# Peptides against a protein of PDB entry 4Z63, part 287

Target 1, 334 residues: chain A of PDB entry 4Z63
Amino acid sequence: LCLGMNDLTGNIPEDLFHLKRLNLLGIQENRLSGSLSREIRNLSSLVRLDVSWNLFSGEIPDVFDELPQLKFFLGQTNGFIGGIPKSLANSPSLNLLNLRNNSLSGRLMLNCTAMIALNSLDLGTNRFNGRLPENLPDCKRLKNVNLARNTFHGQVPESFKNFESLSYFSLSNSSLANISSALGILQHCKNLTTLVLTLNFHGEALPDDSSLHFEKLKVLVVANCRLTGSMPRWLSSSNELQLLDLSWNRLTGAIPSWIGDFKALFYLDLSNNSFTGEIPKSLTKLESLTSRNISVNEPSPDFPFFMKRNESARALQYNQIFGFPPTIELGHNN

## One batch from the design tools (peptide; made by RFdiffusion4, then SolubleMPNN)

Design b2_p27_8_s3 (from b2_p27_8, 8 letters changed)
Fold by OpenDDE base, seed 5:
Structure b2_p27_8_s3 (fold): chain B 334 residues (1-334), chain A 27 residues (1-27)
Amino acid sequence: as target 1 above (334 residues)
Amino acid sequence: SSSWITSEEDVESYTLSASLSALLAAA
């Protein structure tokens, strides 16, 4: 049953929860309000539940133990409060959990040992506090993680060295500290292709440790951190780099010539730093900028990039960075 | 308050950067 993108108001009719054979319930992008009924437990055949972009409030009901086939739960952009229900945090069937842009609070706790199917987790823009959950690497299939815009004070857990499944990771604006430790840990994530750390590590030094290596890194965004230092030499070994954003830092020195050796680099933002010297001639030889036909296998995180054109407009979801025009931004380095 | 967290700032947190968001808006 798909009723998304309407002007439906009020609560879900109780009779809907008698549909025991229902596999898909999509009621997204409406004006549904009140609590999400606990009677969703009666939808025993449910595979996908999408209640996103509504006015739901209260706590998410703790009934997910009665939904053994549930793979997809989308609840982004609501007014949900409280924590992740225990039954949801222990769901063995769940592949994707999206609760972005809610008012969820407390410590983030997931039983990753039980959540054997979890592939994508989007909990960005909530009120979670405390430390990052150390057991996230125990979610053995977890590839996509967005935890941006929470208050995860402290450092990236050491356990994330073992986060082998991690491919796409956003921790933007989460009050993180110690970039040296974070990079030192995350370099062990062998499948990591996309790393977004914007608005963290305020005023720290970007490490220039040649021992750091990100083998599969395609997207690195560490903008608006007021980072000091220079262009890090360790980055030159990330041969698959496609997008680099180090804008709005305090980086100094020359832009190194090796920046032009990235065959797949199509987006470079080094703006609003303190770089000096000449623009490397190698930048003019970037194949991705000169050749229209470079099939860039773009990282495709399951969590979207969001853009809101107007305050009144709905956020546009971008699933692919391919839509970005080839860009070199070197402005404001005086 | 359980209001929609629909601020531009909240949306921007899910973009790569503010500059990237601007580029996407222009595309």
Scores: peptide ipSAE 0.018, ipTM 0.563, DockQ to the pose 0.062; fails the geometry check
Fold by OpenDDE base, seed 1:
Structure b2_p27_8_s3 (fold): chain B 334 residues (1-334), chain A 27 residues (1-27)
Amino acid sequence: as target 1 above (334 residues)
Amino acid sequence: SSSWITSEEDVESYTLSASLSALLAAA
C-alpha cells in the first residue's frame, strides 16, 4: 500500500493494521500526526515501512519483534522522541534504518550481534548523547552510517579499527575530539570510501603522519573545523579521491603539486584557509575537469550532503556526490 | 566560495536508499 506524497492528515486508521498480508506500507510525505500506533505489530508480513516526512510524535512503539520480515524502516523527518525501541535495536531482519531528523535522545544502543542484516543506519540530526557505540563494528554488514548532528562527546572508538564493512561514514557536527586518533583508527576501515567529519575537532592540528593511509577514499570532507597544519601528505596516496573539502580551516603552507595528480578529483574546496604560495600548475591538468568522463553511476552514501553558505542559511541538498558541480575553490586564503 | 560541505541539516529532502531502490526494482 503506497499512499505517499499526498495531503493526508490525522492518524493512520486502525483498520489499516488488520492487513496481515501487507508487505509494503508507504505513507511518507503527508501530514499524518500523533503517535505511531502499536498496532503496526499486526502487520506481520511487513517488509517495508515508510512513515517518513510526516508529523508523527511520541515514542516509536516497541513492537518490532512482531515484524520478523521487516527489512526497511524509514521514519526520517518526524517528531519521534525517546530512544530506539529495544525490539528495533535487536531486529535480525532489518537492513535499513533511517530515523534522521527526529528528536530521538539518550544513549545510542544497538545490539549489533543481533542485527545481522543491518547495512544502512541513518540517525543524523537527532539528540543522541554520550559516546559513539563501540559495538557498531559488530554489525558485520553495516556499510552506511550517518550519525551527524548528535552529541557524541569524545573520540572515535578504538573498536572501529575492525569496522571492515564501513564504506560511508558521516559524523558531521557531533562534538568529536582528537582528529589524529580518529584518522588513525578509521584508516583501518579498508572499505571506507566516504568520510565526512565537518564541524568537529575544533582548533586541532590536522595530522601529517605519512603512516596514515586511506586506500579507497573517494570523498573526504573535513570542513569548518578550524584545523591547523598543512595539506596532509598521507592524502596523496588516496588515488581514488573524487571530492575534497577542507574549507573553513586554518591550514597553512603551500598547496602541494600532488593535488593535481588525482585522476578522479572533480571537486576541490580549500577555500577560507591560510594557504600561501602559488597555485599548483598541476591543477590545470586534472583529468576529471579536462577530458575524463567521471562515472556518475558509482555507489554513493544513503545520507545526503549539504552545501552550507552560512550557519543560518538553508543548505543546498545534494543526494549524490556527483550532484556537486566540478569545482576548484581556492578563495579566501589570507 | 564561502560555503562548506556537511551531512547535517534539520531539513532534508526525502531520498530513496540504494537498498530500497533495489528492492522496489525486484518487486
Scores: peptide ipSAE 0.406, ipTM 0.767, DockQ to the pose 0.600; fails the geometry check
Fold by OpenDDE base, seed 2:
Structure b2_p27_8_s3 (fold): chain B 334 residues (1-334), chain A 27 residues (1-27)
Amino acid sequence: as target 1 above (334 residues)
Amino acid sequence: SSSWITSEEDVESYTLSASLSALLAAA
């Protein structure tokens, strides 16, 4: 049953929960309000539940043990409060959990040992606090993780060295500290292609350790951190780099010539730093900018990207990396 | 550019766009 993208108001009719054979319930993008009924437990055949973009409030009901077929739960952009229900945090069937842009709070706890099918986790823009869950790497299929805009005080857990499944990771604006440790850990994530760390590590030094290596890194965004240092030499070994945003930092020194050696680099923002010297001539050799017909069809993160101008302005949303126009931005380095 | 990339969603609605013009307006 798909009723999304309407102007439906009120609560879900209780009789809807009598549909025991229902595999898909999509009621997203409405004005549905009140609590999400615990009677969703009656939908024992449910594979996909989409209640996103509504006005739901209260706690998410702890009924997911009665939904053994549930693979997709989308509840983003609601007013949900409380934590992740225990049954949801232990769901062996769940492939995707999206609860971004809610008011969920407390410590983030998932039983990753039980969540054997979890592939995508989006809990961005909530009120989770404490530390990053050390056991996330135990979610052996977890590829996409957005935990942006929560309050995870501290460092990236050491256990994330073993996060082999991790491909897309966002921690933007999550009060993280110790960028050196974070990068030192995350370099061991051999499948990591996208790393977004904007608005963290406030005023720290960007490490220039040549021992760091991100073999498959395609997207690196570490903007607006007020980072000090220079263009990191270790990045030169990330031959697949497509998008680099280091804007709004305090980086100094020259822009190195190796920045033009990235064959796939189509988006470069080094603006609002303190770089000096000449613009590398090698940038004119960027194949991605010289060739008119580079269609790159590559998998993207499940979480969106946003182009922000300021904290109060509405951001532009980009659902795919290649939605960004080819860009070289080197402005405001004085 | 006066803009930066992030992955955080605000409670505010975001404008979905892939246009260069929109990006330039954000710059």
Scores: peptide ipSAE 0.385, ipTM 0.753, DockQ to the pose 0.294; fails the geometry check
Fold by OpenDDE base, seed 3:
Structure b2_p27_8_s3 (fold): chain B 334 residues (1-334), chain A 27 residues (1-27)
Amino acid sequence: as target 1 above (334 residues)
Amino acid sequence: SSSWITSEEDVESYTLSASLSALLAAA
């Protein structure tokens, strides 16, 4: 049953929960309100539940143990409060969990040992606090992780060295500390292609450790951290780099010539730093900017990118990396 | 009262710089 993208209001009719053979319930992009009924437990054949973009409130019901076939739960952009229900945090069938842009709170806890099928996790823009869950790497299929805009004090856990499944990772604006440790850990994520760390590590030094290596890194965003230091030499070995945003930091020194050696680099933002010297001539030879034969079919994060003009301005959404225009931004350096 | 954003554009996720936004606005 797909009722998404309508102007439906009120609660879900209780009779809907009598549809025991229902595989898909999509009621997204409506004005449905109230609590999400615990009677969803009666939908025992449910594979996909999409309640996103509504006005649901209250706690998410702890009934996911009665939904053994549920692979997709989308609840983003609601008013859900509380934590992740225990049955949801232990779901062996769940492939995708999206609860972005809610009011979920407390310590983030997932039983990754039980969540054997979890591939995508979006918990961005919630009220989770405490530390990053150390056991996330135990989710052996977890590829996409967005934990942005939560309050995860402390450092990236050492256990993330073993996060082999991790490909797309966003921790933007999560009150993280110790960028040196974070990068030192995350370099061990052999499948990591997208790393977004904007609005963390306030005032720290960007490590220039030649021992750091991100072989498969395509997207690196570390903007608005007030980071000190220079362009990191270790980045030159990330030959697949497509998008680099280090804007709104306090980086100094010259922009190195190797920045123009990235054949796939189509988006570069080094603006609002303290870079000095000349613009490398190699930037004028970026192949990606001269011949845009960039395959649009490259895997992208499941999560959108957002471009904010300022803290109060409405952000622009980009669903794909290649949605960004080819850009070289070097403004506001001195 | 629990407040939430019903606009995706206000979501803090995979945030890039303000500079690209300016470019898009100028285009």
Scores: peptide ipSAE 0.113, ipTM 0.537, DockQ to the pose 0.058; fails the geometry check

Design b2_p27_8_s4 (from b2_p27_8, 14 letters changed)
Fold by OpenDDE base, seed 4:
Structure b2_p27_8_s4 (fold): chain B 334 residues (1-334), chain A 27 residues (1-27)
Amino acid sequence: as target 1 above (334 residues)
Amino acid sequence: SSSYITSEEDVDSFEPSSRLKELLKNF
């Protein structure tokens, strides 16, 4: 049953929960309100539940043990409060959990040893606090992780050295500290292609440690951290780099010539730093900007990117990396 | 540029905005 993108109001009719053979319930993008009924437990054949973009409130019901076939739960952009229900945090069937942009709070706890099918987790823009869950690497299929805009004070857990499944990681504005430790840990994530760390590590030094290596890194965004230092030499070894945003930092020194050696680099923002010297001539030879046909059909993160233009303006949402226009921004440097 | 990339929403919005739909259509 797909009722998304309407102007439906009120609660879900109780009779809907008698549909025991229902595999898909999509009621997204409405004005449905109140609590999400516990009676969803009666939908024992449910594979996909999409309640996103509504006005739901209260706690998410702890009924997911009665939904043994549920693979997809989309609840983003609601008013849900409380934590992740225990049955949801232990769901062996769940592939994707999206609860971005809610009011969920407390410590984030997932039983990753039980969540054997979880491949995508979006909990961005919530009120989770405490530390990043050390056991996230136990979610052996977890590739996409958005935890942006939560309050995960402290450092990236050492256990994330073992996060082999991690491909796309978003931690923007999560009160993280120690960028040197974070990068030192995350370099061990052999499948990591996308790393977004904007609005963390405030005023720290960007490490220039030649021992750091991100082999598969395609997207690095570390904007608006007030980072000091220079362009990191370790980044030159990330030959697959496609998008680099280091804007709104306090980086100094020259822009190195190796920045133009990235064959796939189509988006570069180094603006609003303190870089000096000449623009590398190699930037004028970026193949990605000269050739029309770099249609890289690559998997994208499940979480969106946002281009924030102005504090008062709504950020532009980009669902794919290649949605960004080819860009070289070097403005507002010294 | 006055812009930067992030992976967070600027403001918690629990209302489906037609504006976001329009933005998504343009990309």
Scores: peptide ipSAE 0.411, ipTM 0.790, DockQ to the pose 0.332
Fold by OpenDDE base, seed 5:
Structure b2_p27_8_s4 (fold): chain B 334 residues (1-334), chain A 27 residues (1-27)
Amino acid sequence: as target 1 above (334 residues)
Amino acid sequence: SSSYITSEEDVDSFEPSSRLKELLKNF
């Protein structure tokens, strides 16, 4: 049953929960309000539940033990409060959980040993607090993780050295500290292609450790951290780099010539730093900017990117990396 | 540029609508 993109109001009719053979319920992009009914438990054949972009409130009901076929739960952009219910945090069938842009709170706890099918987790823009869950690497299929805009004080857990499934990771604006430790841990994630760390590590030094290596890194965003140091030499070994944003830091020294050796680099923002010297001539030879044949068929993160102009301005949403225009920004390096 | 990339959305205080989603994409 697909009722998305309407002007439906009120609550879900209780009689809808008698549909025992229903595999898909999509009621997204409406004005549905109130609590999500516990009677969802009656939809025992449910594979996909999409309640996103509504006015739902209250706690998410603890009924997911009665939904053994549920693979997709989309609840982004609602008013949900409380934690992730225990039955959801233990779901062996769930592939994708999206609860971005809610009011969920408390400590983030998932039973990753039970969540054997989980491949995408989006909990960005919530009110989770405490530390990052150390057991996330036990989610052996977890590829996409957005935990941005939560209050995860402290450091990236050392257990994330074992996060082999991790490909897309966002932690922007999550009160993280110790960038040297974070990068030293995350370099062990051999499948990591996208790393977003904007608005963390305030005033720390960007490590220039030649032992750091990110083999498959395509997207690195570490903007607005007030980081000190220079362009890190370890980044030169990330030959697949497509997008680099290090803007709004306090980086110094010259822009190195190796920045023009990245054949796939189409977006570079080094603006609002303290770089000196000349613009490398190698930047004029970036093949990605001179040739139109960039293969657009690369996997992208499930979480969106946002271009922010300032803290108060509405951000522009980009759902795909290739949605960004080819860009070289080197301005405001005074 | 006066802009930077992030993955945090602003708390959308607006009523969720398909129009809002389009506006956020095309802004």
Scores: peptide ipSAE 0.402, ipTM 0.776, DockQ to the pose 0.313
Fold by OpenDDE base, seed 1:
Structure b2_p27_8_s4 (fold): chain B 334 residues (1-334), chain A 27 residues (1-27)
Amino acid sequence: as target 1 above (334 residues)
Amino acid sequence: SSSYITSEEDVDSFEPSSRLKELLKNF
């Protein structure tokens, strides 16, 4: 049953929960309000639940133990409060959990040893506090993780060295500290292709440790951190780099010539730094800017990106990395 | 550029305003 993109108001009719053979319920992009009924437990055949983009409030009901086939739960852009209910945090069937842009709070706790199927987690833009959960690497299939815009004070856990499934990771604006430790840990994530760390590590030095290596890194975004230092030499070994945003920092020195050696680099923003010297001639030889054959079919993060232009302007949403136009931004370095 | 990339939603208020929800439905 798909009722998305309508002007439906009020609560979900209770009789809807009598549909015991229902595999898919999509009621997204409406004006549905009130609490999400506990009677969703009666939908025992449910595989996909999409209640996103509504006006739901209250706590998410603790009934997910009665939904043994549930693979997809989308509840983003609601008014949900409280924590992740215990049955949801222990769901063995769940592949994707999206609760982005809610008012969920407390410590983030997931039973990763039980969540054997979880591959995508989006909890960005909530009110979670405390530390990053050390047991996230125990979610052995977890590939996509967005935890942006929460209050995860402290450092990236040492346990994340073992996060072998991690491919796409966003921690933008999460009050993180110690970029040297974070990068030193995350370099061990052998499948990491996308790393977004914008609005963290305020005023720290970007490490220039030649021992750092990100073999499969395609997307690195570390914007608006007020980072000091220079272009990091370790980045030159990330041969698959496609997108680099280091804008709105305090980086100094020359833009190195090796920046033009990245065969797949189509988006470069080094603007609003303190770089000096000449523009490397190698940038004029970027093959990705001369050939139209950007393989658009590469896997993308499940979480959206946002291009924030002005403090008062609405950010542009990009659902795919290749949605970004080919860009070289070197402005405002003087 | 006056822009930077992030993965956080541009929410004018700490509360997911019903208004932002309505505005995003039109895109």
Scores: peptide ipSAE 0.422, ipTM 0.801, DockQ to the pose 0.293; fails the geometry check
Fold by OpenDDE base, seed 2:
Structure b2_p27_8_s4 (fold): chain B 334 residues (1-334), chain A 27 residues (1-27)
Amino acid sequence: as target 1 above (334 residues)
Amino acid sequence: SSSYITSEEDVDSFEPSSRLKELLKNF
């Protein structure tokens, strides 16, 4: 049953929860309000639940033990409060959980040992606090993780060295500290292609450690951190780099010539730093900017990117990395 | 540029806007 993208108001009719053979329920993009009914437990055949973009409030009901076939739960952009229900945090069937842009709070806890099918987790823009959950790497299929705009004080857990499944990781504005440790840990994530760390590590030094290596890194965003240091030499080994944003930092020194050796680099923002010297001539020879054959069909993160232009302006949302225009921004380097 | 990339939403919005999502899909 798909009733999304309407102007439906009020509560879900309780009789809808008697549809025991229902596999798909989509009621997204409405004005549905109140609590999500516990009677959802009666939908024992449910594979996909989409309640996103509504006015739901209260706690998410702890009924997911009665939903053994549930693979997809989409609840982004609601007023949900409390934590992740225990039954949801232990779901062996769940492949995707999206609860972005809610008011969920407390310590983030998932039983990753039980969540054997979890592939995508989006909990961005919530009120989770404490530390990053150390056991996330135990979610052996977890590929996409957005935890942006939460209050995860401290550093990236050492256990994330074992996060082999991790491909897309977003931690923007999550009160993280110790960028050196974070990068030192995350370099062990051999499948990591996208790393977004904007608005963290306030005033720290960007490490220039040649021992760091991100083999498959395609997207690196570390903007608006007031980072000190220079262009990191270790980044030159990330031959697949497509997008680099280091804007709004305090980086110094020259822009190195190797920045033009990235065959796939189509978006470069080094603006609002303190870089000096000449613009490398190699930047004028970037194949990605001269050739029309950018492979647009590459896997992208499940979480959106936002281009924030002004605090008063609405950020532009980009759902795919190739949605960004080919860009070289080197302005405001003083 | 006065812009930077992030993965956070600027403002918590609990108002569903089909129009907003349509706009965002076109980007």
Scores: peptide ipSAE 0.402, ipTM 0.786, DockQ to the pose 0.339

